# Peptides against a protein of PDB entry 6TME, part 182

Target 1, 324 residues: chain A of PDB entry 6TME
Amino acid sequence: NRLKRAYIALQAWKKAFYSDPFNTAANWVGPDVCSYKGVFCAPALDDPSVLVVAGIDLNHADIAGYLPPELGLLTDVALFHVNSNRFCGVIPKSLSKLTLMYEFDVSNNRFVGPFPTVALSWPSLKFLDIRYNDFEGKLPPEIFDKDLDAIFLNNNRFESTIPETIGKSTASVVTFAHNKFSGCIPKTIGQMKNLNEIVFIGNNLSGCLPNEIGSLNNVTVFDASSNGFVGSLPSTLSGLANVEQMDFSYNKFTGFVTDNICKLPKLSNFTFSYNFFNGEAQSCVPGSSQEKQFDDTSNCLQNRPNQKSAKECLPVVSRPVDCS
Target 2, 324 residues: chain A of PDB entry 6TME as posed
Amino acid sequence: NRLKRAYIALQAWKKAFYSDPFNTAANWVGPDVCSYKGVFCAPALDDPSVLVVAGIDLNHADIFGYLPPELGLLTDVALFHVNSNRFCGVIPKSLSKLTLMYEFDVSNNRFVGPFPTVALSWPSLKFLDIRYNDFEGKLPPEIFDKDLDAIFLNNNRFESTIPETIGKSTASVVTFAHNKFSGCIPKTIGQMKNLNEIVFIGNNLSGCLPNEIGSLNNVTVFDASSNGFVGSLPSTLSGLANVEQMDFSYNKFTGFVTDNICKLPKLSNFTFSYNFFNGEAQSCVPGSSQEKQFDDTSNCLQNRPNQKSAKECLPVVSRPVDCS

## One batch from the design tools (peptide; made by RFdiffusion4, then SolubleMPNN)

Design b2_p20_1_s2 (from b2_p20_1, 9 letters changed)
Fold by OpenDDE base, seed 1:
Formats: sequence, structure tokens, C-alpha cells
Structure b2_p20_1_s2 (fold): chain B 324 residues (1-324), chain A 20 residues (1-20)
Amino acid sequence: as target 1 above (324 residues)
Amino acid sequence: SREEEARKRLAEILAELRAA
């Protein structure tokens, strides 16, 4: 039966623990898996008279170990939360059998290897959190074809370009921060119809920002700081009617920061420091507004404090990148 | 409690899956 399979899986997992400092699995004894700490049972979707393991939550257990293939026997699991542990290795392919997977959170662990493509096999997946691990390689384009509400990829070792399929994503939150992504932001980004927050912090992204960013009407957080972006800020950014937090700091932007950006109606914080901007509208000057916070530090602005020297500015400002 | 929160979230998820 299903609970017997769950028992096999959970016992295999217990054996795969190297350290359980809080003795989380201390009561993982006997066939009554529904009494196991962090294990949650519910009536099966296909037969309400059958009790199955439907959820695992071992968040913040600081468990060291790995995920054994026997976890694939937990075929009724829809919620899998094991963040803030010390699990290592790879996500087992056997998890493809967990066809009800809805939320998968393995964040803040020590997982390695390529993107866990098994996540792409889950038809009902809505939440994917793999941040703060050591996943590497390319991001599969198919990730954005899925109807996910949130995609957390930050603080890994992902490389290559951001897939153009990003525009197909229905996610409200997407984080790319602190990886090794390179190339340009795809123009298709403007097609993300449900996007509220997107974070690109601390990658190797470059090129001009696509004009299509301005189509992100619902975005409240847009952070592209600490990259290698060049050129001027797109004038279409005036379309970000709901942006509250915007950060373009630590890039190689040039040109003029315009009123239409700094006067965005919901803008609370706009940081464009550590670039090569050579002008800004009065509305962009720090202190010009009581409702908005600006940072123009370390640019090429005249008559502003804490700017780059002429020696630093001239080579860049004199060679503006044409983004047209 | 964390356990209660997890159970609550699971219930919500299962409800969504049933409705699909």
C-alpha cells in the first residue's frame, strides 16, 4: 500500500542522514509514518478513504545528508519543504514519480549538479525554490514554459544566458541574483504578464536594457544592480507604473537619467549609483523628494558630490554605446 | 507553529489540486 511505500522511503531517507542535530527523525520509527515529525498525511486525491503522505516539511532542521532515490516512492507528496538544511548531492530523478508536486523548496542546502530537470516533469508545480545551493550550468528554457507562481534561482552557480522563453513565464517573482548569468536580458521579458518582482543582482549580464522592460506594468521590484549593463536607460521605463524599488547601481550605464523615470508614481527607492551617468533631472537628485529616495553616488554628474573623476569618466562618457 | 503552518498550506494545496 501507499503508506508502506512511504515507510520504505522515509526509512531510507533516515539512513541517508549524516547528522540530525535536533533529532528531527528520532520518532521516525515504525509503520505509522503519519506520526513522523515533519511528515503530513492527508486523504488521497483519487480515493478519500485512503490516507497518504502528502507533505514533507523539514525546514530549518539543519540535517546533513542526501536525498536517496527511494524518495520516489512518496508518490502522493504535493508539498516538499526541506530548506535550511545541509543536504548534499543531487536531486534524484526518481522524484519524477511525484506527479502531484506543487511546492518544491530545497533552498539553503548544499545541492550540486545541473538544474534539477526533474522539476520540469511535475505538471502541477507552482512554486520552485532552489536558491542558496550550488546548482550549476545552463538554465533550461523549459522552466519558463511552466505555470509557476514563483521561481527562486538566486545564489547558485548558473551560467550562460537567460532563456528567451522568460517571456512565457507567468511567475510573479523571479530571482536570478548572485549567479553567473551572462549576455543580454531578452527582449521577451516584456511579455511576462504577471511579473511583480525580478532580481538580476550580481551576475555578468551585459548589453543594453531592452525597451520592453517598460511593458512590465505590474512590476514593483526591478533590480539589475551589479552587472555589466551599458547604454542609456530606456525611455520606456516610464511605463513602470507600479515600480517601487528600482536599482541599476554598479553597472556601466551612461547618458541622462530623466524625469519620466524619477517621477514614476509608485517609486520609493531608485538607486543608480556607481555608473557613468553624465546628467540627471532635478527630480532625480537625492533629497529632491520626501517620498522618494535616490542615490546618484559615483557617476559622472557635474555639481554633485562623490562623483568619479574626469579621468575615470572621460574614456567612457566620450564613447557612448548606441542601443538603437 | 511551523507544523500548523505547513498543514494549513498543505490543505490549501490539496484543495487547489482537487479543483483542477
Scores: peptide ipSAE 0.695, ipTM 0.968, DockQ to the pose 0.959
Fold by OpenDDE base, seed 3:
Structure b2_p20_1_s2 (fold): chain B 324 residues (1-324), chain A 20 residues (1-20)
Amino acid sequence: as target 1 above (324 residues)
Amino acid sequence: SREEEARKRLAEILAELRAA
């Protein structure tokens, strides 16, 4: 019966294909769905004597089409990987019936509409990748209430602020890059207990960096480049004991880049170019270390090459934002 | 192969779900 439902779902999906350049679904004929290319069967969790469709992997198939509501009949699917296709439309709400969903990867497609809230209904979800699509609107705060290992949101059309609930996230990797997020980074960010990598590149974020960033002891990658951040770098950044890659370039930061930041023990690359810093410690100077790479280009530093003109610097440096 | 990798990952996922 479960395989019969799967057959109905998969045949409906095949009919929803506009183009299948690699003929991936060519063998999607007949009731033996377990033989379908990209379809993976396994014994059901509730009854090992029953064979069910447990996984779909159509990565890199370049298929054009949409996801029909009949996909909700695939109730035993725990792995759904359809990245690098040309699927369009929205994620069907009928997928709420897939209560075993563990990894959901629809990245590199042409999906549109608001955040697929159906993903929030999956109690076992650990991996969510919706990057490189055209999702828009605000990010639901509830996304960070889920026990996800990774959250990939980059290269979409998300806007509004980053939810305060971010501190509740247990994800090791979170990407916000190349969206339209605005506002400040929530102070609750410091409560992310498992965070290793976080990327904010290319948004419209602003304000001062919260001091609580310094509490991210396990972070190895912190990239906040290409935003509108202002003020000085928090002194608490000296607490980033494991940071290896740090990028604050292309912002509006001011003040002094301190020795405590540049001498972080695991720091490999620190880019703070294209800001309005008016001073840096000797340890921050590019070439000062063989172990670390620095970029201080296009700031307001004295006696350094490739800096902004006095005309550009004076209006900003003379009126620094007080983050205290 | 990609198919083998997917099957392997699925097996890992199902093992995790059983353990939960």
Scores: peptide ipSAE 0.702, ipTM 0.969, DockQ to the pose 0.963
Fold by OpenDDE base, seed 5:
Structure b2_p20_1_s2 (fold): chain B 324 residues (1-324), chain A 20 residues (1-20)
Amino acid sequence: as target 1 above (324 residues)
Amino acid sequence: SREEEARKRLAEILAELRAA
């Protein structure tokens, strides 16, 4: 039966623990898996008369170990939360049998290997958190074909470009921060329907920002800091009617920071420091507003403190990148 | 408690899955 399979899976997992500092699995003994700490049972969706393991929550257990393939026997699991542990290895492909997976949180672990494509096999997946691991390689474009509410990819070792399929995403929050992504932000980004927060911090992204960013009228957080972006800020950014936090610092932007951007109605914090901007509107000057916080440090601005030297600015400012 | 929160969230998830 299903509980027997669950027992096999959970016992295999217990054997895969190298360290259990809080003795979380101490009571993982016997066939009554529903009494196991961190294991949650519920009536099966296909047969309410059958009790099944429907959820696992081992968050913050500091468990060291790996995920054995026997976890694929937990076919009724819809919630899998194991963040803040020390699990290593790869996500087993046998998890493809967990067709009810709804929330998958393996963040803050030591997982390695390519993107866990098994996550793409889950038709009901809504929440994917794999941040703070050591996943590497390319991001499969199919991830954005999923009807996910949130996608957390930050603090990994992902490389390659951001897929153009990003525009298909219905996620409200997407994080790419602190990876090794390269290339341009796809123009399709403007097609994201429900985006509220997107973070690109600390990658190797380059090129001009696409004008289509201005179509993200529901975005409240847009952070593209610490990359290699060039050119001027798109004038279409004036369309970000709901942006509150915006960060373009530590790039290679040039040109003029316009009044239309700095006067965005919901803008609370706008950081454009450590670039090569050669002008800014008065509304962009730090201290010019009581409601908004600006940082223009280390640009090529005249009559402003803490700017780059002429020697540093001239080679870049004199050769502005044409983004047209 | 964390356990109660997990159980609550699971119940919500299962309700969504039933409705789908």
Scores: peptide ipSAE 0.711, ipTM 0.970, DockQ to the pose 0.954
Fold by OpenDDE base, seed 4:
Structure b2_p20_1_s2 (fold): chain B 324 residues (1-324), chain A 20 residues (1-20)
Amino acid sequence: as target 1 above (324 residues)
Amino acid sequence: SREEEARKRLAEILAELRAA
């Protein structure tokens, strides 16, 4: 039966533990898997009279080990939370059998290898958190074809470009931070209709910011700091009516920071430090507003403190990248 | 508790899956 399969899976997993500091799996003995710590049973969706393992939550258990293929026997699991452990290896392809997977959180572990494409096989997946691992390689464009509410990819080793399919995403939160993504932000970004928060921090992204960013009407957090972006800030950023936190620091931006950006109605923090901006509106000056915080440090601004030297500024400012 | 939170979330998820 289904619980028997679950027993096999869970015992295989227990055997795959190298360390269980909190003895989380100490009670993982016997066929009554529903009594296992971190294992949650519920009536099966297809047969309410049948009890199945529907959820696993081993968050913060500091368990060292790997995910064995036998986990694929947990076919009724809809919630899989194993963050803040020390699991290593790859995500088993056998998890494709978990067709009810809704939330998959393996964040803050030691997983390696390419993007776990098995996640793409889950038709009902809404939450994907694989941040703080060592996943590498390209991000499959198909990830954004899925109807995910949140996509956490930050603090991995992903590289190459951000797929143009990003515009298809219905996620409210997407994090790319602290990877090795390169290239431009796709113009399709403006099509992300439900986007509230997007973070690009600490990648190798470059080029001009697409004008289409201004179409992100619902975005409250936009952080593109610590990249290689060039050119002027798009004038269309004035359309970010709900942005509260905006960070463009540590890039190679040039040009003038306009009133239209600094006077955004919901703007609380705007950091554009460590660029090559050669001018800013009075509304952008730190201290100009009680409601807003600005940081213009280390730009090419005249009559402002803590700016770059002329030697550093002139070569860049005199040859601005035209993004038009 | 964490367990209670997990159970609660699971219940919500299962409800969503049933409604789909």
Scores: peptide ipSAE 0.703, ipTM 0.969, DockQ to the pose 0.957

Design b2_p20_1_s3 (from b2_p20_1, 10 letters changed)
Fold by OpenDDE base, seed 3:
Structure b2_p20_1_s3 (fold): chain B 324 residues (1-324), chain A 20 residues (1-20)
Amino acid sequence: as target 1 above (324 residues)
Amino acid sequence: SREEEAKKRLEEILAELRAA
């Protein structure tokens, strides 16, 4: 039966533990898997009279080990939360059998290898968190074809460009931060209908910001700091009617920071420090508003404190990148 | 507790899956 299969899977997993400092799996003994610590049973969706393992939550257990292929026997699992452990290896392809997977959180572990494409096989997946691991390689474009509510990819080793398919995403939160992504932000970004928060922090992204960013009407957090972006800020940023937190710091931006950006109606924090801006509107000056916080540190602004030297500014400011 | 929160979230998920 289904619980017997779950027993086989869970015992195989226990055997795959190298260290269990909190003795989380100490009670993982015997056929009554529903009593196991971190294992949650519920009536099966196809037969309410049958009890099945529907969820696993081992968050913050500091367990060292790997995910054995026998986990594919947990076919009724819809919730899989194992963040903040020390699991290593790859995500087994046998998890493709978990067709009810709804939330998959393996964040803050030591997983390696390419993007776990098995996640793309789950038709009901709504939440994917693989941040704080050692996943590497290219991000598959198909990730954005899925109807995900949130996509957390930050703090990995992903490379290459951000797929053009990003515009198809219906996610409210997407994080790319602290990877090795390169190239430009796709112009299709403006087609993201439900986006509230997007974070690009600490990558190797470059080029001009696409004008289409201004179409993100629902975005409240936009962070593109610590990249290699160039050119002026798009004038279309005035369309970000709901943005509260905006960060463009630690880039190579040039030009003038306009009133239209600094006077955005919901703007709370706007950081554009450590760039090569050569001018700013009065509304952008730190301290000019009680309700808004600005940081213009380390730019090429005149009559402002803590700016770059003329020697540093001149070679960049004199050769502005034309994004038109 | 963490266990209670996980169980609650699971119940919400299962409800969504049943409604689909």
Scores: peptide ipSAE 0.708, ipTM 0.969, DockQ to the pose 0.959
Fold by OpenDDE base, seed 5:
Structure b2_p20_1_s3 (fold): chain B 324 residues (1-324), chain A 20 residues (1-20)
Amino acid sequence: as target 1 above (324 residues)
Amino acid sequence: SREEEAKKRLEEILAELRAA
């Protein structure tokens, strides 16, 4: 009976394909769904004597189509990987019935609409990848209440502030890059105890960086480039004991880049170009270290090449933003 | 193969779910 439901779902999905250039679903014929290409069966968790569809992997199939509501009949699916296709439309709310969902990867598709809140209904979800789509609107705060290992949101159309609940996240990797997020980075960011990599590239974020960033002891990658951040770099950044890649380029930062930041023990690359910094420690100068690479291009630094003109610098440097 | 990798990952996931 469960395989019958799966058959109905998969046939409905096949019907929803507009194009299948690699003929991935060519063998999706007949009731033996476990033989379907990209469909994986396993013994049911509640009854090992029953075979169920437990996983779908159609990655890189370049399939054009949409996800029909009948996919909600795949109640035993724990792995759903359909990245690098051309699926469009919205994620069906009927997927709420997939209570075993563990990894959901719909990245690199053409999905639209608001954040797929159905993902919030999955109690066992650990991996969420919705990057490279056309999702829009607000990011629901509840996403960070979930026990996710990774959250990939980059390259969408999200437009909102970053929820303060971010501090509750247990994810090791979170990407916000290339959206339309606005406002400040919440101070609660410092409470992300498992964070290794966080990327804010190419948004409309603004304000001062919160001091609490310095509490991210496990972070190895911190990229806040291409935003509208202002003020000085927090002195607490000296606490980033494990940061390897740090990028603050293409912002409106001012002030002095200190030794305490540039001498971070694990720092490999530190890019702070295209800002309005008016000073840097000797340890921050490109070429000063063999182990570290720096980029100070297009700031307001004296006696350095490729800096902004006085005309460009003076209006900003003379009016530093007080972040206190 | 990609298929084998997916199957392996699925088995790992199911093991985790079973243990929970």
Scores: peptide ipSAE 0.722, ipTM 0.970, DockQ to the pose 0.954
Fold by OpenDDE base, seed 4:
Structure b2_p20_1_s3 (fold): chain B 324 residues (1-324), chain A 20 residues (1-20)
Amino acid sequence: as target 1 above (324 residues)
Amino acid sequence: SREEEAKKRLEEILAELRAA
């Protein structure tokens, strides 16, 4: 009996709770799991006459505990939301049995260990949110082979390089922010055909921005701030016809910020502060437009306020990195 | 409510899964 299995799983989970401040699981008593708070039943996909646990939503329950392996018995779950709790430990490999997993949100918890590779085993997964945890190590390249709509990885402890497979991603939103990613942004990034928002904030990324970024025609948000990028901004950025928010601040960029970038048709906010740019077009000057906001603070610009000293600028500006 | 939203989302998901 599928509901019996669900009962076993949910009772095991309740037992794995260290703290339930809102008494969310107080009614998790008895075999009627469909009445459990945060548990949602629906007719099984393979047999509509059978009622199964199809969803779990314990968002914002502030529950402390861990995910026991018995959760693998919830084989009919397509929606798993445990956002904003205090769950710790690792994501059980037994969850591989949840072959209907469609939306997996374990964000804002205390999960540790490597990337939960069990997520790769879910053929129907469309939404993956593991942000605000303590996941570490390398990002599996295979994550981008999956047909995901959104991938939230930010605020973790991921290291190493961003996989070249990123170009295969069909996700509209991808966040890498506030990890420990290093190396260059893969040139394959330009192949992300559905990308709307990508965030690289606060990593250890370096090198030149790939020209292929300019191929991201649908991108509305591009944030590469707080990294170690060098060189000039790619001229191909003029191709970002739909970009609204762009941030390159807190890097080591050099060169000239061109009209072609600052006059992007949908651009509303462009921050390129805290770099080593030695020139900017008039269209890039803060206050030059009522429709666009710019920040050119702490660069090597002449006749602009709040710029770096000549002493700071000269060594870098005189030795620009050639990205060609 | 959050519960209603979750149910709604689940229904959408299940519809997608059925269509696949």
Scores: peptide ipSAE 0.719, ipTM 0.970, DockQ to the pose 0.947
Fold by OpenDDE base, seed 2:
Structure b2_p20_1_s3 (fold): chain B 324 residues (1-324), chain A 20 residues (1-20)
Amino acid sequence: as target 1 above (324 residues)
Amino acid sequence: SREEEAKKRLEEILAELRAA
């Protein structure tokens, strides 16, 4: 009975294919769904004597089509990997029936609409990858209440502010890059105890960086480049004991880049180019260390190459933003 | 192969789900 439902679902999906250039679904014929390419069966968790469809992997199949609501019949699926295809439309709400969903990867497709809130209904979800799509609107705050290991949101059309609930996230990797997020980074960011990598590249974020960033003891990658951040770098950044890659380039930062930041013990790359910094410690100067790579290009630094003109610097540097 | 990797990952996931 469960395999029969799977058959109905998979045949509906095959019918929803507009193009299958590699003929991935060529063998999707007949009731033996466990023999289908990209379909993986396993003993059911509730009854080991019953064989069920437990996984779908169609990564890199370049399939054009959409996800039909009949996919909700795949109630035993725990792994759903369909990245690098050309699927369009929205994620069906019927997928709420897939209560065993553990990894959901629909990255690098052409999905549209709001955040797929159906992902919030999966109690066992650990991995969510929806990057490189056309999802839009607000990010639901509840996403960070999920016990996710990784959250990939980059390269979409998400708008509005980053939810304050971000501090509740247990994810090791979170990407916001290349969206339309605005506002400030929430102060609650410092509560992300398991965070290793966070990327904010290419948004419309603004304001001062919260001091609480310095509480991210496990972070190895912090990239806030290509935004509208202002003010000085928080002194608390000296607390980033494990940061290896740090990028603040292409913002509107001012002030002095201190030794405490540039001498971070694990720091290998620190890019703070294309800002309005008016001073830097000797430890921040490119070439000062063989172990660390710095870029101070296009700031308001004295006696450094490739800096902004006085005419460009003066209006900004003379009116520093007070983040206190 | 990719299929083998997917199958392996699935087995790991199912093991985690059983243990929960």
Scores: peptide ipSAE 0.717, ipTM 0.970, DockQ to the pose 0.952

